# Peptides against a protein of PDB entry 5JXT: the designs that were tried, part 28

Target 1, 319 residues: chain A of PDB entry 5JXT
Amino acid sequence: SLLPKKEINVYIGMSEMQVKWYQKILEKDIDAVNGAGGKRESKTRLLNIVMQLRKCCNHPYLFEGAEPGPPYTTDEHLIYNAGKMVVLDKLLKRIQKQGSRVLIFSQMSRLLDILEDYCVFRGYKYCRIDGSTAHEDRIAAIDEYNKPGSDKFIFLLTTRAGGLGINLTTADIVILYDSDWNPQADLQAMDRAHRIGQTKQVVVYRFVTDNAIEEKVLERAAQKLRLDQLVIQQGRAQVAAKAAANKDELLSMIQHGAEKVFQTKGAFGTMAEKGSQLDDDDIDAILQAGETRTKELNARYEKLGIDDLQKFTSESAYE

## One batch from the design tools (peptide; made by RFdiffusion4, then SolubleMPNN)

Design b1_p10_6_s4 (from b1_p10_6, 5 letters changed)
Fold by OpenDDE base, seed 5:
Structure b1_p10_6_s4 (fold): chain B 319 residues (1-319), chain A 10 residues (1-10)
Amino acid sequence: as target 1 above (319 residues)
Amino acid sequence: AIPNPRYLQR
């Protein structure tokens, strides 16, 4: 029988460079961030801020003029300038030593470009699929990854392109480098490895930037997932329609952790203490803390009924 | 350090 998947949220501090760019994004639109725009603030402007903050949480080199150069080279700076890359770099070494193979999902094809440079720099053999990959090239990449004795360690996928019905049961580790607004897209990504034909326990690591917008993206995704589950169980199809965040929800998400980000002169958490010098014990501590916080998050939403889950979309905007 | 291919394609 297929073993249950283990899902762990991995809470990761921002690097110093991420904090600086996160501050710069907030400062550029400070009136919108403070809610001073009132009814004049467009939902589009708030969505743009959210998109920039999510880019920052992924990697600062997604911004023009952030990457050091010329000359433009891949080096250790590609890793230490992004908290997620620092954790990824340590985690992949463990995964490889364990004889596991890994799927890495992102919403951002431009992040996959950074991850390709990283793979080349570390000497990791990989496959890639995104939304621009031709059907034939997609089949070829899947077959190359899945072939017996494949030397491909990593598969890089956009969540949407990777979610489309493919079998990747030759991987047992899934890293969600970022989260979709639709938790079903992330589930579909996990189900590429967690499917009939899998012989190992699938472990899913969801990267979440701590004290940033991604915590609120995660909470909203968890709430929506629970609501979707309850709607399916109760046969109440009509509840699914309110999927788009309102302006107040977006504003609350943008404001989350903003004060602490403005007060911070360096990196956050373990990134401040250790930076790129995370050891095996630091990774174990991050994973254990993540497992605890994941259980607490799930337990919070499991106790809520449909009516409570619908109300919490309004009240969590006032804290 | 290795050449950055992301800047070579632009």
Scores: peptide ipSAE 0.322, ipTM 0.873, DockQ to the pose 0.462
Fold by OpenDDE base, seed 3:
Structure b1_p10_6_s4 (fold): chain B 319 residues (1-319), chain A 10 residues (1-10)
Amino acid sequence: as target 1 above (319 residues)
Amino acid sequence: AIPNPRYLQR
């Protein structure tokens, strides 16, 4: 029988470099961040800020002129300059020692390029599929990964490209490096490993930058997922979950944690205390804290009705 | 350190 998947949100502090770039993004559009643009501020401008903040949460090297060089080299700086990479680097060592195989999903193909450089630097054998991968090359990559005795440890996928009905049940670990605005896209990604033919317990690690925009992306995705479930259960097909955040929702998301980011001179949380020197106990503490916060998040949205779930207010999830 | 492929192709 297929075991239920275990899902854990992994809350990760920003590196010092991420904090500096996050501050720079907010400062560049400070009038929009403070809501000073009023009714004239475009939804497009706020969406652009959200996208830059999400890039920062993934890796600062997604910005032009952020990567150290010339000479441009892959080294430990690729890891310690992004909180998610520090956690990923430790987690992958554990996963490999357990004899597990891993799917890594992202919304950003340019992040997969960074993850390829990381895989080469660490000597991890991998496959890759994104939106630009030719159909024949996709088949070849899937077959190479799934073959008996495959030496490919990691599969790198964009969430949307990985959603295309493929079977990857030869992996038992799923890492969502970032979240989709549509929780169904992430579920479809998980279902590449969590389906008929899986023989192991599937574990899903969802990386979330703590005290940043990504917490609000996650909350919105959880709210939408619960709303979609209730709409299906009640047969209310007309309650199309408003797919796109409104202007005030986007502004609230951008403002989340911004004050604390401006006050921070170094890194956040465990990244400030340990940085790249995270040990196995630090990883266990992060995973345990994440499991607790995941249960709390789910319990908040399970109590809400359809009318409450249609209101995107950070406050309505705490009452 | 290894050469960075993302910048060598530019």
Scores: peptide ipSAE 0.313, ipTM 0.869, DockQ to the pose 0.445
Fold by OpenDDE base, seed 1:
Structure b1_p10_6_s4 (fold): chain B 319 residues (1-319), chain A 10 residues (1-10)
Amino acid sequence: as target 1 above (319 residues)
Amino acid sequence: AIPNPRYLQR
């Protein structure tokens, strides 16, 4: 029988470079961040700020002029300049040592480009699929990854491209490098490894930047997932009204952690204490703290009724 | 350090 998947949110501090870029994004639109635009602030402007903050949480090199150079070189700076990369780099060593194989999902194809550079730099053999991958190349990549005795350790996927009905049960670890606004997209990604034909315990690591907008993205996705479950259970199909995040909700998400980011000199949390020098004990502590916070998050939403959950529904701003 | 041609296109 297929074992239940284990899901762990991995809460990760920003690097010093991420803090500096996060501050710059907030400062550029400080009037909008402070709510000074009032009723005149466009939903589009707030959504743009949200997108830039999410890019920063993924990697600062997603911004023009952020990457050090010329000369442009792949080196340790690709890792230590992003908290998620520091944790990923240590976690992948452990996963490989365990004889596991890993799917890495992101919403951002440009982040997959950074992850390819990382894979080459570390000597990890990988496959890639995104939304621009031709159908034939997609089949070839899947077959190459799934073949008996495949030397491909990592599969890099955009969440949407991975959401199509492919079988990747030859992997047992799933890393969600970022989260979709729609929790069903992330579930569909997990279901590439967690399905009939899987012989191992599937473990899902969801990376979440701590004290940043990504915590609020995760909370809204968890609210939506619980609402969808309750609507199905109660037969109230009409209640699944796509409530787009209102301006006040978007503003609250942008403001989350902003004060602490402005007060921070250097990196956050374990990134300030250890940076790239994270050891196996530091990773175990991060995973244990993440498992605790994941249980607390789930317990918060399991107690809420439909009427409470409806007040907080965000539609995916990505049409 | 490894030179990466993709960095020149960004």
Scores: peptide ipSAE 0.285, ipTM 0.857, DockQ to the pose 0.407; fails the geometry check
Fold by OpenDDE base, seed 2:
Structure b1_p10_6_s4 (fold): chain B 319 residues (1-319), chain A 10 residues (1-10)
Amino acid sequence: as target 1 above (319 residues)
Amino acid sequence: AIPNPRYLQR
């Protein structure tokens, strides 16, 4: 029988470089961030801010002129300048040592480009699929990854490309490097490894930048998932979950953690304490804290009814 | 350090 998947949110502090770029993004649009634009602020502008903040949470090198150089080289700076890369680098070593194989999903093909450079730099053998991958090349990459005795450790996928009905049950670890606004897209990605033919316990690590917009992306996705489940259970098919965040929701998401980011000098959390020098105990602590916060997040939404889940609870703006 | 492929293709 297929074992239930274990899902853990991995809450990760920003690097110093991420904090600096996050501050710059907020400062550039400070009037919009403070809500001074009011009803006149375009939803498009807020969505653009959200997308820049999400890029920052993934990797600062997604911005033009952020990467150190010339010369432009792949080196340890590719890792230590992004909190997610620091955790990923340690986690992949552990995963490999355990004899596991890993799917890494992102919404951003440009992040997969960074992850390719990382794989080459660390000597990890990988496959890649994104939305631009030709059908034949996609088949070839899947077959190469799934072949008996495949030396490919990592599969890099965009979440949407990974969602397209493929079987990747030869992997047992899934890393969601970022989250989709639609929780069903992430579930469909996980279901590439967590499917009939899987023989191992599937573990899903969802990376979430702590004290940043990604926490609110995650919360909104969890809220939507619970709402969708309750609507199905209650036969209330007419409760169209508002698929898109409104302006006030987007503003609240942008404001989340912004004050603390402005006050912060250097990195956040474990990134401030250890930086790239995370040991195995630090990783275990991050995973344990993540498991606790994951249970708390799920328990929060499990207690809510349909009417509560339809309201964006702004209460988390005052903590 | 290795050459950055993302910058070599530009």
Scores: peptide ipSAE 0.309, ipTM 0.870, DockQ to the pose 0.454

Design b1_p10_7_s1 (from b1_p10_7, 4 letters changed)
Fold by OpenDDE base, seed 4:
Structure b1_p10_7_s1 (fold): chain B 319 residues (1-319), chain A 10 residues (1-10)
Amino acid sequence: as target 1 above (319 residues)
Amino acid sequence: APVAPRYLER
């Protein structure tokens, strides 16, 4: 029988470089961030800020002129300049040692390009599929990954490309490097490994940058997922969950953690204490804290009715 | 030789 999947949100502090870039993004549009534009502020401008903040949470090298150089070289700086890469680097070592195989999903094909360079740098054998991958190359990559005795450890996928009904049950670990605004896209990604033919316990690690926009993206996704479940259960098809955040919701999401980011001189959380020098005990602590916060997050939304789940709760915007 | 990052070329 297929075992239930285990889902763990992994809350990760920003690196010093991420904090500096996050500050610069907010400062560039400070009037919009402070709500000074009022009703005149365009939804497009707020969406652009959200997109830049999400890029920062993924990797600062997604910005032009962020990478140290010239000369430009793939080295340890690719890891230590992004909190998610520091955690990923340690986690992948553990996953490999356990004889597991891993799917890594992202919304950003350019992040997969960074992850390719990382895989080459660490000597990890991988496959890749994104939205530009030809159908034939896609089938070939899946077959190469799934073949008996495949030496491919990692499969890099864009979440949407991975959603297309493929079987990847030869992997037992799923890393969501970032989250889709549509929680169903992430579920469809998980279901590539968590499907009939899986023989192992599937574990899903969802990376979430702590004290940043991604916490609010996660909360909104969890809220939407619970709402969708309740609507299906109650047969209330008329509750079209407004798929797109309004301006006030976007502004609240942008403002979340912004004050603390401006006050911070350096990195956040475990990244401030140890940076790239995380050990196995630090990873265990991060995973345990993540498991606790995941349970708390789920318990918060399980108690809410349809009417409450339709309201974006900004209460945690300044916590 | 240090490997040049491919993501800068894409």
Scores: peptide ipSAE 0.170, ipTM 0.774, DockQ to the pose 0.661
Fold by OpenDDE base, seed 1:
Structure b1_p10_7_s1 (fold): chain B 319 residues (1-319), chain A 10 residues (1-10)
Amino acid sequence: as target 1 above (319 residues)
Amino acid sequence: APVAPRYLER
C-alpha cells in the first residue's frame, strides 16, 4: 500500500548576500514599500517587487552583476551566497547516504541552471526537464532517470513541466526549492513520486526563506488549499471566486520582515551563526523546527471556515 | 556530463 507522504516546511535564513540584495530591492522602490504611493501605486509595480523578492530568496545570482567575475567560476560561493543552497548541499549528502533519490522542483528555469552548475561542481549525476525541453528529450530524460540501476541521483524540474502526468516513483524524496502561488501545482509535482508504484515513504521538503516574502506566499497557498478542500466537501464550487491579490495584500506581503531585513547586518538565523559550516546536528534542528512550524501553520487554517478563508485568497496574476 | 549551461553562453 502507498504510505502517506510526510511534508515538512524547511525555514531557512538568508545569507549576507541575500540580505544585501533584499535591502537593495526594497530601497529601489522604498516609496511603494512604505505605501506612500497609496491609491496611485500600480498593482503591476507591487507584483514586480514581489517577483524580485522571490528571486532573491531563491538565489542572488538571478540578478545581473551579483555573481563574482569575470572570470566566472563555479566554486563554494555558489553555495554560501544562498541560504537554500547551504541547506540543500547538506541535505543532499544525507539523502544520498540513505540510498534515496531526489526530485528538485522550482518555478524558475534560471534557478535550475544554477542547480546544474551545483550538480556538476559536487559531481551529482542528474536529469533536467523544464518548459523548453522538447517532447522526445523529456521522454529520454524520464526513461534515463527511471531505468533500473540508473546512476542519476537528482531530477531537476520546473514545477509546471514536472506536473504533466509523468511517473517518477523511482524517487522517494521531493524538494520544493520554491512554492507556487497555486498549491495544486506543488501537489501535482509531489504526486510524480507519491503514486502507485512507490515502494518507499515519500518525504517532501518545502524550502521557505524565513522572515521574508516567501512566508506570506506559503500562507496564501495554504489558505487557498484549505478553501479548495472545503468548497469540494460542501459542494459550493461557485463560491470560490478566484480573487487576485489586492494592492493592500501585496503591500502587506512586501512589508513582511522588511524592518528586520533593514536592521540586519550580515546573515539571518543559523546562516549568521554557522554560515556554510552547518553540521548534521544543525540540519536536524532546522528540520525539527520546520516540522513544528508546519504543524502550527496547518492548525491555523484547519479551524477556518469558507467565509474567513475567502477574505484573504489571492490568485496569482501569472496564469 | 552535460556542461552546465550558464558558462557555455558566456
Scores: peptide ipSAE 0.243, ipTM 0.801, DockQ to the pose 0.187
Fold by OpenDDE base, seed 2:
Structure b1_p10_7_s1 (fold): chain B 319 residues (1-319), chain A 10 residues (1-10)
Amino acid sequence: as target 1 above (319 residues)
Amino acid sequence: APVAPRYLER
């Protein structure tokens, strides 16, 4: 029988470089961030801010001129300049020692390019599929990964490309490096490993930048997933889940953690304390804290009715 | 040899 998947949100602090870039993104559009643009602020501008903040949460090198150089080199700076890479680097080493194989999903093909350079730098053998990968090359990559005795440890996928009905049950670990706005896209990605033919416990690690836009992306995705479940259960098929965030929702998401980011002179959380020097105990603490916060997040949305889940709960800064 | 970042070439 297929074992239930274990899903853990892994809450990760920003590196010092990410904090500096996150500040610069907010400062560049400070009037929009403060809501001073009012009704005149375009939804497009807010969406652009959200996309830049999400890029920053993934890796600062997604911005032109962010990488130290010339000369441009693949080295330890590729890891320590992004909190997610620091945690990924330690986690992959553990996963490999356990004799597991891993799918890594992202929304961003350009992040997969960074992850390819990382895989080469660490000597990890990998496959890759994204939205631009030809059909024949997709088949070849899947077959190379799934073959008996495959030496491919990692499969790099864009979430949407990995969602296309493929079987990757030869992997037992899934890392969601970032989250889709549609929780069903992430579920479809997980279900590439968590499917008929899987013989191991599937574990899903969802990376979430702490005190940043990604917490609100996650919360919105969890809210939507619960709403979709309740609509199905209650037969209320006409309750169109408002698929797209409105302007006020986007603004609230952009503002989340912004003040603390502006006050911060270095890295966040474990990145401030340990930086790239995370040990196995630090990783265990991050995973345990993540498991607790995951349960709390799920329990928060499980108590809400359809009418509550249709409202964007702006946690007012006063509760 | 340090491998040049491929993500900068794309």
Scores: peptide ipSAE 0.113, ipTM 0.750, DockQ to the pose 0.592
Fold by OpenDDE base, seed 5:
Structure b1_p10_7_s1 (fold): chain B 319 residues (1-319), chain A 10 residues (1-10)
Amino acid sequence: as target 1 above (319 residues)
Amino acid sequence: APVAPRYLER
C-alpha cells in the first residue's frame, strides 16, 4: 500500500543580502506599503510588490545588478546569499547520503537557472523541465530520470509544468522551493512522486521564508485547501472561494514582517547565528521546528468552518 | 571551491 506522504514546512531566515533587497523593495514603494495610496493604489502595483518580495525570498540574484560580476561565475556566494540555498545545500547532502532522489519544484524558471548552476557547481546530476520545454524533450528528460540505475539525482521542475500527469515515483523526496497561490498545483506536483508505484515514504519539504510574505502565502494556501476540502465534503460546490486576493489582503501580506525587516541589521534567525556554517544539528532543529509549526498551522485551520475560512483574517486562526 | 560558468553564459 502507498504510505501517506509526510509534509513539513521548513521555515528559513533571510540572508543579509535578502534582508537588504527586501528593504529596498519595500522602500521603493513605501507609500503603497504604508497604505498611504488609499483607494488610488492599484491592485496591479500591490501584485507587483508581492511578486518582487517572493523573488527576494527565493534568491536575490533574480534582480538585475544583485549578482557580483562581471565575470559572472558560480561559487559559494550563490549559496550563502539566499537562506533557502543554504538549507537546500545541507539538505541535499543528507538526502543523497540516504540514497534518496529528489524533485525540486519552483514557480520561477529563472530560479531553476540558478539551481542548474548550483547543480553544476556541486556536481549533482540533474534533469530539467519547465513551461518552455518541448514535448519530446520533456519525455526524454522523464525517461532519463526514471530509467533503472539512473545517475540523475535531482529533477528540476516548474510546478505547473511538472504537475501535468507525469510519473516520477523513482523519487521519494519532494522540495517545494516556493509555493503556488493554488495549493492544488503544489498537491499535483508532490503527487508526481506520491503515486501508485512508489515503494518509499514520500517526504515533502515546503520552503517558507520566515517573517516574510511567504508565511502569508502559506496561510492563504492552507485556508484555501481546507475550504476546498470542506466544500467537497459538504457538497457546496457553489462556494467558489474568490481565487484572487483583494487589495486589503495583498497589503496585509506585504506588511507582514516589514517592520522587523526594517529594524534588522544583517540576516534573520539561524541565518544570523550560523549563516552558511549550518551543521547537521542545525538542520535537525530547523526540521523539528518546522514539523511543530506545520502541525500547529494545520490544527488551526482544521477547527475553522467555511464562513471563517472565507475571511483572510489571520486573527481568526488564533481564537 | 571549483568555479562554474553561469547557465546563461554556457
Scores: peptide ipSAE 0.031, ipTM 0.619, DockQ to the pose 0.402

Design b1_p10_7_s2 (from b1_p10_7, 6 letters changed)
Fold by OpenDDE base, seed 1:
Structure b1_p10_7_s2 (fold): chain B 319 residues (1-319), chain A 10 residues (1-10)
Amino acid sequence: as target 1 above (319 residues)
Amino acid sequence: PPRAPRYLLR
């Protein structure tokens, strides 16, 4: 029988470089961040700020002129300049030692380019699929990953490309490097490993930048998922109306953690204390704290009715 | 070592 998947939100502090870039993004549009534009502030402008903050949470090198160089190097700076990479680097060593294989999903194909350079730097053998991958190349990559005795440890996927009904049950670990605004897209990604033919316990790690925009993205996705479940259960299909994030909700998301980011000199949380020197005990502490916060988050939304959930639903900012 | 960053070349 297929075991239920275990899902853990992994809350990760920003690196010093991420804090500096996050501050710079907020400062560039400080009037919009402070709500000084009032009713005149464009929803598009707020969505652009949200997109830049999400890029920062993923990796600062997603911005032009952020990577040190020329000359450009493939060194430890690719890891220590992003909190998610520091945690990923330690977690992948543990996953490999356990004899597991891993799917890594992102919304950003440009992040997969960074992850390819990381895989080469660490000597991890990988496959890749994104939205630009030809159909034949997708089949070839899937077959290469799934073949008996495959030496491919990692599969790098965009969440949308992973949604195509493919079977990746030869992996038992799923890392969501970032979250979709639509929780169904992330579920579809998890279901590539968590399906008929899986022989192991599937574990899903969802990376979330702590004290940043990504906590609010996760909260909205959890609200939407609960609403979708209740609408299906109650037969109220009409209630699933497209509540696009309003301006006030987008502003509240942008403002979340902003004050602490401005007050911070250096990195956040465990990234300030240990940086790239995280050990196995630090990873266990992060995973345990994440498991607790995941239970608390789920328990918050399980108690809400349809009317409470409808007040906060946002549609995907990508349509 | 020196590299050509893939995400800067695309």
Scores: peptide ipSAE 0.150, ipTM 0.805, DockQ to the pose 0.402
Fold by OpenDDE base, seed 3:
Structure b1_p10_7_s2 (fold): chain B 319 residues (1-319), chain A 10 residues (1-10)
Amino acid sequence: as target 1 above (319 residues)
Amino acid sequence: PPRAPRYLLR
């Protein structure tokens, strides 16, 4: 029998470098962030801000002039300059000690390039698939990863490339390094490990940058998932959840945590206290807090009807 | 040759 998957949101503070770059992104377009553009503000402009903030939450080295150098090296700075990398680095050591194997998903192929450098730096053997990977190379990578006694510990995938019906049941851990706007894309990624042929408990860790845009991306994805479930149950095919956020929703998402980011000198949360020196107890505390917040988030949306879920996307823009 | 910064690496 396939065990139900365990899903845990892992809430992670920004590093000092991420805070600095998050501030810089907001400051660069402060008039749009403050809603000063009014009705004339382009939805495309707001989507661009959201995209830059999400890049910052993933890794600051996705921006020009963030990476220390020249010379540009692969070293501990690749880890400590991104909160998600600090948590990932500790979590992967635990996963490996447990004799588990891991799928890491991202929306950003450029983040997978950073994760490849990280895997090489830590000596983790990996496979990679993204949107540019040739069909034959995809088959070869899957077969190499799934081979009995494979020494490949990590599979790096873009969420969309991983959605293509492949079987990766030889992994039991899934890390969503970032979230898709469509929760079905993330579910399809999880279903690469969580399907017929899986013999272990699948655990899904969803990384979420705390006090940032990614919390609102997650909330919106959870709302959409609940709405999709209710629409299917009620046979109301016409309530196609408006897939794209409106301007006010995007603005609210951009503004979320922005004030605290501007007031912050240094890193956030556990990243301010411990930085790269997280121990096993710090990781357990992060996972326990994440499990609690995940239950609270799910319980919030389980009680909402279709009409409430449709309104809530509008009201969360005014608080 | 010196490595380029990661944001430029394709």
Scores: peptide ipSAE 0.493, ipTM 0.917, DockQ to the pose 0.188
Fold by OpenDDE base, seed 2:
Structure b1_p10_7_s2 (fold): chain B 319 residues (1-319), chain A 10 residues (1-10)
Amino acid sequence: as target 1 above (319 residues)
Amino acid sequence: PPRAPRYLLR
């Protein structure tokens, strides 16, 4: 029988460079961030801010002038300038030593480009599929990854490309480098490894930038997932939860952690304490803290009814 | 040729 998947949110502090770029994004649109635009602020502008903040949480080199150079190199700076890369780099070493194989999902093909550079730099053999990959090349990449005795350790996928019914049960680890607004897209990605034919315990690591927009993306996705489950259970098919965030929700998400980001000099959390010098004990501590916070997050939404889950609870804006 | 910054790369 297929073993239940283990899902762990991995909460990761921003690097110093990410903090600087996160501040710069907020400062550029400070009036919108402070809600001074009121009802006149376009939903499109707020969505653009959210997308820039999410890019920053993924990697600062997605922005013009963030990458150190010229000369532009592939070196350790690719890792230490992004909190998620620091954790990924340590986690992949552990995963490889365990004889596991890993799927890495992102919403951003441009992040996969950075991850390709990283794979080459670390000597990790990989496959890649995104939304631009030709059908034939997609088949070839899947077959190369799934072949008996494949030396491909990593599969890099956009979450959408992973959603398309493929079987990747030759991997047992899934890393969601970022989250979709639709929790079903992430579930469909996980189901590429967690499917009939899997023989190992599937473990899913969901990377979440701490004290940033991504916590609110995660909370909203968890809320939606629970609401969808309750609607199915109660036969209330007409409660199509407004799948799109409203302006006030987007504003609250943008404001989350913004004050602390503005007050912060340097990196956040374990990234401030150790930076790229994370050891195995630090990774274990991050994973254990993540497992605890994951249980707490799930327990919060499990207690809520349909009517509560339809309301965006702004209560966490004052903590 | 010198590598371009990653923000310009596909």
Scores: peptide ipSAE 0.505, ipTM 0.920, DockQ to the pose 0.189; fails the geometry check
Fold by OpenDDE base, seed 5:
Structure b1_p10_7_s2 (fold): chain B 319 residues (1-319), chain A 10 residues (1-10)
Amino acid sequence: as target 1 above (319 residues)
Amino acid sequence: PPRAPRYLLR
């Protein structure tokens, strides 16, 4: 029988460089961030801020002038300048030592380009699929990854491209480097490894930048997932249509952690204390804290009915 | 030639 998947949110502090770029993104549009634009503020502007903040949470080198150089190199700076890369680098070493194989999903093909450089730098053998990958090349990459005795450790995928019905049960670890706005896309990604033919316990690590917009993206995704589940269970198809965040929700998401980001000099949390020098105990502590917070998050939404889940989108905007 | 910065890679 297929074992239930284990899902853990991994809460990760920003690096000093991420904090600096997160501040710059907020400062550039400070009037919009403060809600001073009122009715004149476009939803498109807020969506752009959200997308820039999510890029920052993924890697600062997605921005012009963030990467150190010239010369531009592939070196340890690729890792220590992004909190998610610091945790990923330690976690992949453990995963490899355990004899596991890993799928890494992102929304951003440009992040996969950074992850390819990282894989080459660390000597990790990988496959890649994104939205631009030709159908034939996609089949070839899947077959290369899934072949008996494959030396490919990592599969890099965009969540949408990886969600398209493929079988990757030769992997037992899934890393969601970022989250889709539609939690069903992330589930579909997990289901590439967590499927009939899997022989191992599937573990899913969802990376979440702590004290940043990604916490609110996660909360909204969890709320939507619970709502979708209840709607399916109750046969009430009509509720699914309100999926797009409103302006006030987007503003609340942008404002979340913004004050703390402006007050912070340097990195956040474990990134401030240890930086790139995370040890095995630090990773265990992060995973344990993540498991606890994941249970608490799920328990909050499991108690809510459809009507409560529809209202909670409005009240969580005031804290 | 020196590599371009990653933000330009598409």
Scores: peptide ipSAE 0.489, ipTM 0.916, DockQ to the pose 0.191

